# Peptides against a protein of PDB entry 2AKA: the designs that were tried, part 70

Target 1, 299 residues: chain A of PDB entry 2AKA
Amino acid sequence: MEDLIPLVNRLQDAFSAIGQNADLDLPQIAVVGGQSAGKSSVLENFVGRDFLPRGSGIVTRRPLVLQLVNSTTEYAEFLHCKGKKFTDFEEVRLEIEAETDRVTGTNKGISPVPINLRVYSPHVLNLTLVDLPGMTKVPVGDQPPDIEFQIRDMLMQFVTKENCLILAVSPANSDLANSDALKIAKEVDPQGQRTIGVITKLDLMDEGTDARDVLENKLLPLRRGYIGVVNRSQKDIDGKKDITAALAAERKFFLSHPSYRHLADRMGTPYLQKVLNQQLTNHIRDTLPGLRNKLQSQL

## One batch from the design tools (peptide; aimed at target 1 L11 A14 N293)

Design b2_p27_7_s3 (made by RFdiffusion4, then SolubleMPNN; from b2_p27_7, 12 letters changed)
Fold by OpenDDE base, seed 1:
Structure b2_p27_7_s3 (fold): chain B 299 residues (1-299), chain A 27 residues (1-27)
Amino acid sequence: as target 1 above (299 residues)
Amino acid sequence: SELEEALKKVEALFPELDALAARLAAE
């Protein structure tokens, strides 16, 4: 089963050159959420490195196909520059920014053309995620006034696919009923069959409040449930707080919190990574026969 | 075409895909 994700990665790589013209519903996990929901932090926590663009407003402006591959070595590769191994993850960040700007220009526009990034690391499980632009209602800078709809349209291209799992990232310190991630997930997955809920910013909730009911899957039930995580604060990121230390703090948070202690073994970034690996693997297994048939029909 | 090249690459993966599918079916 360990080879299923790498196999799909090779399929993704093969079709990436065609861009949007590949009408292939590949099994994948699309990451959705509002701006500042913590999507990038979740992904960086998986890798244990700072490598994603940061800033105000829309950070992700192109789909980022992030292929995590368990390996004895640590390095990254981009599909658009094959043969170049990145060992400095700051250079990875810069390359994402440069490649984004190359296609979108300097106006902070968006493009549906994916960036394909593969990260080899001993600290990751095999996992492929598609990081999508954060949903926003307010254009920033020179963004077009309809940027909200452009982003939504882009997201819909991914999340409407039947073989797309949805990682819906919602901050706990905001009204979950108004979660952009959960709203879009509900729109395309009304039965909650393809959606995995991630609740971030649990450490930023008001005193006396908690997300226990959500995390216990009692408030807004998803078949695949919810996983809470605690990401680094912006201050921690700016201060270059070590991700390993942050993961330890996350574990401590869940273990020490009266409302979450009983859930602690089913919370946190490491558990999320395991769940996503397993969910994706199983999903690939389930969809593989159909995928094979579709591929054959296109040949 | 780029599509044709991509399809050829995909086709090259079929033996492995089939092997994996068969293994999974046997589980």
Scores: peptide ipSAE 0.155, ipTM 0.780, DockQ to the pose 0.711
OpenDDE base, seeds 2, 3, 4, 5: peptide ipSAE 0.134, 0.143, 0.106, 0.140; ipTM 0.762, 0.770, 0.725, 0.776

Design b2_p27_7_s4 (made by RFdiffusion4, then SolubleMPNN; from b2_p27_7, 14 letters changed)
Fold by OpenDDE base, seed 1:
Structure b2_p27_7_s4 (fold): chain B 299 residues (1-299), chain A 27 residues (1-27)
Amino acid sequence: as target 1 above (299 residues)
Amino acid sequence: SVLEQALQEVQALFPELDALSARLAAE
């Protein structure tokens, strides 16, 4: 089963050149959430490197197909510059920014054209995620006034697909009933069959409050449940706090928190990565026969 | 065309897809 994700990666790569015209429902996980929900931090925590654009407002402006591949070596490759191996993840970040700007211009617009990034690392499980622009209601900079709808439309192109799993990232320090991620997930997955909930910012909740009911899948039940994570704070990011140290702190957080201790083994970034790997693998297995038939019919 | 090339690349993956599918079915 270990080869299923890499196989789908090769399919993704093969169809990448087709852009939006690919009537392909590849098994994948789309990452959705509001701005500042912690999506980028979750992805960086998987890799253990800072490599995603940071800033105020919309950080992700193109879909980022992030293909994590377990390997003995650590490097990144972009599909748009094949053969170039990136070992400095700051250069990876810069390339994402440059490639984004190349297509979208300097107005911080968005484009539906994906960036395909493959990261080889001994510290990752095989996992492919599609990082999508954060949902926002407020244009920033020179963004068009309808940017909210543009983002929504872009997200819908992914999350409406039957073979798309949805990683819905919601901050715990906000009203989860108003979670943009959960709202869009509920819209396209009303039965909660394709949605995996990620609850971030658990460490930023008001004293005396917790997200136990959510994490126990009792409040807004999803078939695939919820996983809580604790990301680095903005201060930690600015201070270049090591992700490994942050992961240790995350583990400590769950173990020491009265409301989450009993869930600690089913929480945190490492567990999330494992679950996503398993979920995606199983999902690929289940969808592969249909996918094969569809592909064959298009030949 | 770009599409044709992509389809050819996909077709080249079919043997592996079939092998994996067969293995999965045997489990």
Scores: peptide ipSAE 0.171, ipTM 0.790, DockQ to the pose 0.691
OpenDDE base, seeds 2, 3, 4, 5: peptide ipSAE 0.151, 0.167, 0.120, 0.167; ipTM 0.783, 0.789, 0.739, 0.793; seed 4 fails the geometry check

Design b2_p27_8 (made by RFdiffusion4)
Pose (drawn by RFdiffusion4):
Structure b2_p27_8 (pose): chain A 299 residues (1-299), chain P 27 residues (1-27)
Amino acid sequence: as target 1 above (299 residues)
Amino acid sequence: AAHEAGLEAVEALFPDLDAMKERIEAE
């Protein structure tokens, strides 16, 4: 039903101002990744516009509840900016930065207060993801020293919940067995039943190696599987993001790579969107029947 | 104030959750 994701979107809006309560458990997807995993690029390729803050290290310092709604028109709105329509995605980026600084004392720390961003676009399927701060070790920033632990603790508040599906994002040009995202997903989902794997930067792997075994779900099995993507950024005449060309380049990559051609139809951003829309919808269908009564007891 | 308003918004969604449950059970 095209109605399940929108229904949960209203619940997320309603709970945006409700502080942490370990018992509240809405069906949703949390995006988890190491700071090198390229998780921003995955989201920007869904939207087809650059709109996330840029900087060294951390890009998301508050949980971003990103609600993508397929639409004939293209605009964005923040729950905290009542009635305002954003049509220039550079301004969307600037608002994310400003609202974050408004809350965070130090210009580099984190906060659990979410930013609720809804994007209407022809480039997206109906889908909602909660983007969370990326993981890192060296607190190379400017306060605080325990920042690694503050980020991990914030991620755990989300992903220890049973109704939270985990979108674990890992770069292919690294030791996937040592992926921060897959490791934290294993700590809370040992059976791999509620983690969806995303492998980025497949075009950046060393010569003569590939990620076939992981993409075929053999090496590090997950019930919900892995999806590979590449960010072959193309810019238009004005030097801005050209998503149609970028998606075609990604499609050409999978069709031409001898290790991946036979999986091409199950790789890439369009397919990932389809999979997330489907899995999120089915998950909501599964959890909604008991939801109303459960919420009353947990509030 | 914002907290109370959030709780009221959730209560307002209860009829919609019940209606959606009925539709799921009918399938």

Design b2_p27_8_s1 (made by RFdiffusion4, then SolubleMPNN; from b2_p27_8, 13 letters changed)
Fold by OpenDDE base, seed 1:
Structure b2_p27_8_s1 (fold): chain B 299 residues (1-299), chain A 27 residues (1-27)
Amino acid sequence: as target 1 above (299 residues)
Amino acid sequence: AAEEEAIQKVQALFPELDALVEKLKAE
């Protein structure tokens, strides 16, 4: 089963060259969430590196197909610049920004054309995620007034696909009933069959409040459940707090919190990565028998 | 030409895909 994700990655790369990635129903996990929900931080925590664009407003403006590959070496490669190995993850960030701007222009617009990034690391499990633009109601910079709808339409191109799993990222310090991620997931997956809930910012909840009922899958049940994580704060990111230290702090948070201690072994970024690897692998396995025929019909 | 090359690359993966499908069926 270890070869299933790499095989799908190779298929994904091949189809990306055709420009049809948005039309393909490959087994994948789309990451959705509101602006500042913590999506980028979750992905960076998987890699253990700062490599995603940061800033105010819409950070992700193109779909980012992030292919994590367990390897003895650490480097990144982009599909659009084959053969170039990036070992400095700051250069990876800059390349994402440059490639985004190349296609979208300087107006901070969005494009449905994916960026394909493969990261080799000894610290990752094989995992492919599609990071999607954060849902927002407020245009930033020179973005068009209808940017909210453009983002929504882009997300819908991915999350409506039958073989798309949805990683719905919601901050705990906001009303979860109003979570943009959970709303869009519910729209396209009303039975909660394809959705995995991620609850971020658990450390930023008001004193005397907790997300226990959500994390125990009692409030808004998803078949695949919820996983809580604690990301670095913006201050920690700006201060270049080490991700390894942040992961240790996350573990400590869950173990020491009265409401979450009993869940601690099923919480945190490392557990999330493991679950996503397993779920994606199983999902590929379940879809594989029909995949070849489906792919052939799409060529 | 690029599209044709990409199609060929996808098709080149089908034998491996088929082998994996058969392996999974045997499990």
Scores: peptide ipSAE 0.286, ipTM 0.846, DockQ to the pose 0.807
OpenDDE base, seeds 2, 3, 4, 5: peptide ipSAE 0.270, 0.268, 0.242, 0.251; ipTM 0.837, 0.837, 0.823, 0.829

Design b2_p27_8_s2 (made by RFdiffusion4, then SolubleMPNN; from b2_p27_8, 13 letters changed)
Fold by OpenDDE base, seed 1:
Structure b2_p27_8_s2 (fold): chain B 299 residues (1-299), chain A 27 residues (1-27)
Amino acid sequence: as target 1 above (299 residues)
Amino acid sequence: SAEQEAIQQVEALFPELDAMAARLAAE
């Protein structure tokens, strides 16, 4: 089953050239969350590199198809820049920004046209995620007043697809009942069959509070459950704190926390990566029969 | 056209997809 994700990756790359964008129902995981929910940090923690655009407001403005491939070497490649190997992940970040600006302009607009990024690394499991723009209610800068709806419409193009799994990223230090990620997931997946919950910012919860009930899948049950993670703080990111050190701190957090110690082996970024790899692999396996016919009918 | 070439690239993967599906069905 090791070749299932790479096979779908090749399909994704080939379909990207057709210009159908999100119209294809490929087995995939779409990442959804409000702005500042910690989506980018989760993805960067998988790679162990800082490579995603950062800033205030809407950071991700195009869908980013992030294809992680386990390899003996570490480098990145863009589908729009074939043949160029990026070994400096700062250059990867700059390329994402440049390619985003090329299509959307400088007005911080959004585009539904994906950026396809493949990262080869010895530190990753085979995993493909589609990072989507963060949900927002407030336009920033020169953004159009209807930017919230534009983002939602873009997300809906992905998450409404039956073969799309949803990685719903929600911060623990906010009311989970008002989580944008969980709301949109509930809208398109009311039975919680396609949604995987990620709870970030567990280390930023008020003293005396915890997300134990959520993480134990008792508050807002999802078939695929919840995984808690601890990302680097903005200060740590700005200070370029090593992700490896942050992952160790995350492990320590779960092990030392009275409410989470018993869950520690089923928490954290490394476990999340393993689960997502397994979930995606199994999902591809389950959807592969008839997939060719379905795809062919969409051409 | 670029679109036609892309379609051909997708279709070129269908035999592998079918083979994989058959393999999985046999497991």
Scores: peptide ipSAE 0.410, ipTM 0.899, DockQ to the pose 0.828
OpenDDE base, seeds 2, 3, 4, 5: peptide ipSAE 0.401, 0.395, 0.386, 0.407; ipTM 0.899, 0.895, 0.893, 0.899

Design b2_p27_8_s3 (made by RFdiffusion4, then SolubleMPNN; from b2_p27_8, 13 letters changed)
Fold by OpenDDE base, seed 1:
Structure b2_p27_8_s3 (fold): chain B 299 residues (1-299), chain A 27 residues (1-27)
Amino acid sequence: as target 1 above (299 residues)
Amino acid sequence: SAEQESLAQVESLFPELDAMTEKLKAE
């Protein structure tokens, strides 16, 4: 089954070249969450590199199809820049920014046209994620006043598809009952069959509070459950705190926390990556018997 | 055209897709 994700990746690449990726119902995981929910940090933690745009407001302005491929070598490739291998992940970040600006202009607008990025690394499991713009109600820069709805419409193009799993990223230091990620997931997946909950910022919760009930799948049950993670703080990111060190701190956090210690083996970024790999692989397996026929009908 | 090349690429993956599908059915 190890070749299922790479096979789907090749399909994704082929369809992306003709701009039809948004119309395809390929097995995939869409990452959704409010602005500053920690989506980009989760993705960077998988790679172990800083490579995503950062800043205030809407950072992701185009869908980013992130294809992680386990390899003995470490480098990145863009579909729009075939043959160029990026070994400096800062250059990867700059390319994402440049390619985003090329299509959206300088007004910080959004585009539904994906950026396809493949990352080869010995530190990753085979995994494909689609990072989507963060949900927001507040336009930033020269964004149109209806940017909230534009983002929503873009997200809906992905998350409404039956073969799309939803990675709903919610910060624990906010009201989880009002999570933008969980709300949109509930709208398109009312039975919670396609949604995986990620709870970030567990380390930023008020003293005496915890997200135990959520993580134990008791508050807002999802079939696929919840996984807690601890990302680097903005200060840590600005200070270029090493992701490996952050992952160690994350492990320590769960092990030492009275409310989470019993869940520690089912928490954290490494476990999340493993679960997502397995979930995606299984999902591809389940959908593959009909995939060819569906694909052929879409050609 | 780029579109034709893409379609050809997709079609080139069908044998592998079929083989994988049959393998999964046999499991």
Scores: peptide ipSAE 0.344, ipTM 0.877, DockQ to the pose 0.801
OpenDDE base, seeds 2, 3, 4, 5: peptide ipSAE 0.327, 0.316, 0.323, 0.331; ipTM 0.873, 0.866, 0.868, 0.872

Design b2_p27_8_s4 (made by RFdiffusion4, then SolubleMPNN; from b2_p27_8, 11 letters changed)
Fold by OpenDDE base, seed 5:
Structure b2_p27_8_s4 (fold): chain B 299 residues (1-299), chain A 27 residues (1-27)
Amino acid sequence: as target 1 above (299 residues)
Amino acid sequence: SAEAEGLAKVEALFPELDAMTQRLLAE
């Protein structure tokens, strides 16, 4: 029932106009993770295009509602720019930056007002994600000293909602026990019912170490499990390495790694996309009757 | 207002939402 996601997308667009104070509990997936956890790379790998802002520190400064729609054509549309079709994804990146700056100013502040971006592509499954600002502890530039708490408060507006699934993105080359993503997920989802774990940077782990126990769901169990991915390195991104080639390298990584070979069919970006599509679809199916009833009572 | 427009859009979508819900409940 792939038609469920587009319906919710239209509802999401409609609700975006109602304002921040709307008691909206739409079925959705919020993406959370520390700065440099690899969130942007995961999302770009789904699309197969470079289109998200890059840089040091906090890059995402507004929630980005990313609506992926399978289509015969490839283009992007912003809700704030109705009627304009973007075919150059560099222009998409620039528009995100411009629209972010328009609301937040040039001080690298944050705003809870979402940007709604729809991407039509033959290379995607129907999937809607809400990309949230990366968690940080240290203000950079002209950011307010309480930026950490501002980000946390923003995230909580999404992840505390009952109908929100959480895509927790954690880098493997850091202490996973101290993962910002997993910590916030555990705080709002203590039973691990709404959280999907993504482990990035598996290729950057020290020799002789691995994340097998995490990926096998043995260390920090989540009902929905963990999926490992390998993103392009910053060098590869700067060198304009093709995402398709990177996906092939990712597959090879899992197949050739002694600790991950047995998991290879349940790892990687393509598998993650399939899982998220299925989980979102099922989640919408489960929550839609309640949403319908709630809306009916308010109309 | 933007809010009024949003509400109108939700109202316009409700029949489709209702129909989809009924289909799901029938499965």
Scores: peptide ipSAE 0.483, ipTM 0.927, DockQ to the pose 0.790
OpenDDE base, seeds 1, 2, 3, 4: peptide ipSAE 0.360, 0.360, 0.339, 0.479; ipTM 0.890, 0.893, 0.884, 0.925

## One batch from the design tools (peptide; aimed at target 1 L7 L11 Q296)

Design b2_p28_1_s1 (made by RFdiffusion4, then SolubleMPNN; its pose is not in this set)
Fold by OpenDDE base, seed 2:
Structure b2_p28_1_s1 (fold): chain B 299 residues (1-299), chain A 28 residues (1-28)
Amino acid sequence: as target 1 above (299 residues)
Amino acid sequence: SAAEEQQKKIDEALEEIDKLVEELKELE
């Protein structure tokens, strides 16, 4: 069964080479959330490396198809740079920035054209994610006033697909009822069949408050439930705090917190990665017969 | 032709899918 995710990766590469004309709904996980919700930090914690662009405002401006592949070696490859192996993840970050700017120009515009990045690592499970631009209401630089709607339209191209699972990332230190991620998920998945909730910033909640009812799936129930995570602080990122140390701190947080201790074995980044791998594998299995029929109809 | 090359790529993808679908059925 571990070979299903690599197959989908090969199909994604093939369809990218054929161009956008292949109207094929590949099984995938789209990552959605407001600006600064912690999406990039979750993805970097999966890889165990700092490799995503950082800054103020809209950081992700193109969809990033992130293909994680368990391997004995650690390196990255881009579909647009065939044959080049990246071992320095700072160079990976720079390539994402350069390739983004090449297509969008200097005006900080957005493009629906994906960047395809494959990461081989001994520290990852096989997993394919699509990182999408963060939802924002505030244009930056030379962005058009309607940038909010442009981002929304881009997200809708992915999340409306029946074969798309939705990883909805919401910060705990904000009102969950107002979560941009959960709002868009509810619009396209009103029964909560395709949505997985991720709750970030649990360590930044006000004293005397907790997200226990959310994490126990009692407040806003999703069929696939919620998983809490604790990301590195911006200070920790700027200080180049080791991700392994951050994962240990996350585990300690859940074990030591009175409201979360009983949930600790079903929380944190490693558990999230495992759940996503399992759910994607099962989803691929369920969708492959339909995908075959659709491909055959295009011959 | 470009169309023939596209068809070839689709055929290759179908063969891979068929192989995996068969493998899955054998495991069930």
Scores: peptide ipSAE 0.100, ipTM 0.749, DockQ to the pose 0.544
OpenDDE base, seeds 1, 3, 4, 5: peptide ipSAE 0.092, 0.024, 0.021, 0.099; ipTM 0.723, 0.605, 0.584, 0.748; seed 5 fails the geometry check

Design b2_p28_1_s2 (made by RFdiffusion4, then SolubleMPNN; its pose is not in this set)
Fold by OpenDDE base, seed 1:
Structure b2_p28_1_s2 (fold): chain B 299 residues (1-299), chain A 28 residues (1-28)
Amino acid sequence: as target 1 above (299 residues)
Amino acid sequence: DEKEKLQKEIEEVLKEIDELVEKLKKLE
C-alpha cells in the first residue's frame, strides 16, 4: 500500500507534462481556504522547511501539486525543470515565484496550470496535496476585478471532482460558520464525505473561547472529522523560527490546554500528516478499479 | 513524442496497478 501514492504521482506528472490536467479525476487532496487561513504554513510544517511564497494578497496563484516522498535524501524537483535537484529550499521558493510570474505575467493574475513540485525528505510521509489559491474578496494591486470569481472557478475545477478529497483549512479565530473553506466544501460536498477539516490559529482565539466542539466534530460534523493545528505566527516566520521548535510548541499547546488536552493525540501537524497519508492511500486503493479502467481507455 | 511517452507511462502504471491489486486481494 505504501507505493500507491507514488503511483498516482507518476500519473499526475505524466498528464501535467502534456497539459491534460483538468480532465482527469485522479485521487487527490485539494487544499482550500481563505487567504491567511494558514494553508502554506501547514504544508511547510510537513516538509520542515520554508519554501512557499509569502506576502500580501494572493500568494498561491497557480495550483501547486506538492508531492512529498519519504526518502533518505532531502531535495526538491520541479516537473518543469527535470533533472535539477534543489537542496536549498529558498531556491525552491524563488523557482515557484519565477515560474508563477512567467505564466501569469506582471498583473499578478492566476493560472489554472499546475506547478508540480516533488520534495524528497526523510522527515515526510508520502503525501500529495494540491495547494490552491486562497479565496479572496478584494483584489490587490493589479489583480483583475473579478479575481475572486476566477479563484472560485479554479477551485471548483478541482473540488467538484468525485475523487478529490478536500482539505478545508479554517482559522479558529474567525467565525467558522463564515469559513470560506467550509462553505466551498459544503457546496460541492454537502454530506461532508470528502472533506477533512483543518482548524488553524487555535492559539489566537479570544481568551475564554475554544474550538472544542468543532474539533470533537459536534458543531459542523464531517465524516472525516477535524484536526487542529498551531502554525507559526507571521512574526515567527519573519523571525525564522525553527519549524521543529514550532512543532514542539504545538504539541505543548494541545497538551497544556484545558479544552484540548484530551484530544492532543489526535491533533497537531504530525498527526495531520499521518491521517492525510492514510486517507489518501485508502482513497487511492478504493478508486483503483475505476482508475484502472479510465487509464485503459486512454490507451 | 510526448503522447507516446504518456502512453508508455500509462502502460507501466497499469501493470503496477494490476500487481498491487493482486497483492491486495491476497491480503483480504
Scores: peptide ipSAE 0.317, ipTM 0.822, DockQ to the pose 0.505
OpenDDE base, seeds 2, 3, 4, 5: peptide ipSAE 0.306, 0.305, 0.307, 0.302; ipTM 0.819, 0.816, 0.822, 0.813

Design b2_p28_1_s4 (made by RFdiffusion4, then SolubleMPNN; its pose is not in this set)
Fold by OpenDDE base, seed 1:
Structure b2_p28_1_s4 (fold): chain B 299 residues (1-299), chain A 28 residues (1-28)
Amino acid sequence: as target 1 above (299 residues)
Amino acid sequence: SEAEKQKKEIEEVLEEIDKLVEELEKLE
């Protein structure tokens, strides 16, 4: 079972190279969230490195197929520049920005063409995620006036697929009923069968409030449940706070919080990684027979 | 051609999928 995710990664890379990505219902996890929901921070916490573009507005402007591979060595590789190993994760960030700009131009538009990034690390579990552009309602700068709809259409290309799991990232310090991530997930997965809820910003909730009912799956039940995480603040990111220290602080947060202490072993970024690895592995196992048959019929 | 190389790679991956599916079916 350990080799299922790497196998699908090879398949994904092969299909990406031939330009047939749009029609393939590959077992995958699409990451959806509103702007500033903490999506990028969750992904960076998995790797333990700062490597995603940062800034105001739409940061992710192309789908990022992020393939995490457990390895004794730490480096990154892009499908668009095979053979180049990146050991500096700032260079990884710069390459994502450059490759995004190459396709989208200077107008900060979006493109549905994925960037394929593989990260080898001793600190990751095997996991493949598709990071999608953050949902936004307000065009910024030279963005097209219909950018909201363009993003929505792009997301729908992924999340409507039956074999796509949805990692819905929502901030706890906002009304969960208004979560863009949960709204889009509910639209395409009304029974909550494919959706995994991630609740960020639990440390930024108003005093006297908590997300206990959400995290206990009592408020907006999902079959796959919810996992709370505490990301670095923007100040911590700008200050280059160590991710390892942030993960320790996250653990301390859950253990010390009266409302979350009893859930602490089922919360936090490390637990989220384990759950996603397991769920993706099981999902691949369940979908592979059908995928095989479909692929064989096409060749 | 590059297209032929890509096709071959896909075929190799399909063979691996077939093996894994067969292994999974034996465990069921």
Scores: peptide ipSAE 0.114, ipTM 0.730, DockQ to the pose 0.640
OpenDDE base, seeds 2, 3, 4, 5: peptide ipSAE 0.034, 0.102, 0.099, 0.100; ipTM 0.604, 0.721, 0.722, 0.732; seeds 3, 5 fail the geometry check

Design b2_p28_2 (made by RFdiffusion4)
Pose (drawn by RFdiffusion4):
Parts: sequence; C-alpha cells; structure tokens
Structure b2_p28_2 (pose): chain A 299 residues (1-299), chain P 28 residues (1-28)
Amino acid sequence: as target 1 above (299 residues)
Amino acid sequence: TAETEAFEEELSTIFEDIDAVNERLEES
C-alpha cells in the first residue's frame, strides 16, 4: 500500500516534539555509519541534489528525519518552517546548518531534537530514513571530549528499539569486519534480522580485490542482505550535481566490473531505493496492526 | 496545557486513520 509510509510520516511529525521515551517504538529506518562511510553521499544520490551540510567530521548533529516522496514537482519543506517551500537545495543545506546551530550551544556538539525534512522529487521513491550522527573516535572538533560516547548513546536510543530497522553503511575500502556500523548493528541485532547493509566506495578498493563475498551475503550474512553503491560524481555545466550522469556512471561501473556484473541488477542507488521502499512498507504493514493500542500504553 | 490538547487531537485523527488502514489490510 502506497499509504503506509505516509501514515508513519504523520506519526513521526507528531512525535517530533515529544522527548525521548524508551518505550515509544515507530517502524522506521535509522541510518548508521562511521564518519568515513560516505553516508551523506548515499542520501544525496537518492535526492539527486547536494543538500547536506559539509565539513570535516560530523555532518549530522541532530537526527534528520528525511521523508522522500515521489513527485512530479521538486521542492522541500521543514516541519519547523511552516508553509515555506524550498526549491534551491543550497538553501536547504543552509537551513539545516542554521536550525542545528540554533539548538547546539557549541558549534560542534550534538542534540537529540530532530529536524524533520520532507523532499518531493521525481528522483526519489516514497521512503523515509532517519539520518544520525556518524561514529568516530578522535574527538577532533571543538567540544566535547566524550563526543564518541554521546554519539554512540544517541545511536543506541534509536537502534535498541525493536521496530527500528538499521541501514548500516560501510566503505568497501576498509576492513569490513571492523565496520563501526556493522558492529553496532550486531550489538543490538545479534541475529542480523533487522539490519540492511550498504557497501559504499566499491570503486575505491585496492587493485585486485573486491567485495563480492560480502555483496553475495556470504561473508557477513544478514537476512535483509547487502547493496553496493558508488558515488561517481558528475557536475553539469554550472558545476552542480548531475544525478542522471552520476547514476549512469554507477551503472557502467557494475556492468563492467568482472566481480560484480552478474549482480548489477541488484546493486546501485535505484535498486537500493527500491529495496528500502519495499522493506520499509512491509515492515510497517507488519507493525501497524498492534500499533494504536501499544502507543496508548507507552505514552 | 494547550499544546498537550492539540497533540491529543492530532493523535485522535491519526488513530482513526490507523483503524481505517487496518480494516483495508484485513479485507485484502
């Protein structure tokens, strides 16, 4: 049903101002990744526009509830900016930065108060993800020293919940067994039943190596599987993001790589969008029947 | 108090929609 994701979108809007309650458990996807995993690029490739804050280290300092709605027209709206329509995605980026600074005292710390961003676009399927601060060790920023723990604690508040599906994002040019995202997913989902794996930067692996075993779901098995993507950034005449060319380059990569050509139809951003739309819809279908009565008891 | 009332009214509307969706899922 094309209606399940929109229904949960209304619930997320309603609970955006309701502080942390460990018992509240909406069906949703939390995006988890180490700071080197390229998780912003995955989201920007869904949207087809650069719109996320840029900077060294942390990009998301407040949970971003990103609601993507397939549309003939292209615009964005923030729940905190009632009635305003954003058509220039640079302004969307600037609003994310401003609303975040409005809340965070130090210009580098984090807050649990979500920013609710809805994007209407022909480039997206109906899909909702909650982007969370990326994980890192060296608090190289400017306050606080325990920042690693504050981030991990915020991630755990989301992903310890049973109805929270985990989109674990890991770069292929690293030791995948040591992926921060897959490790934290294993701490709360030991059976791997509610974690969806995303492998980025496949085009950046060392010469003569590949990630076939992980992409085939053999090395680090997850029930919901892995999906590989690459960010082959192309810019148009004005120097801005060209998503049609970027997606074609990604498609060319998978079709031409001897290790991946047989999986190409199950790799790439369009396929990832399809999979997330499907899995999120089925998950909502599964959890909605008991939801109304359960919420009353938990509020 | 007013913010709490407005929140409860919003949830009441959303709960009606949840019931309607559940009826359609049962019919399917």

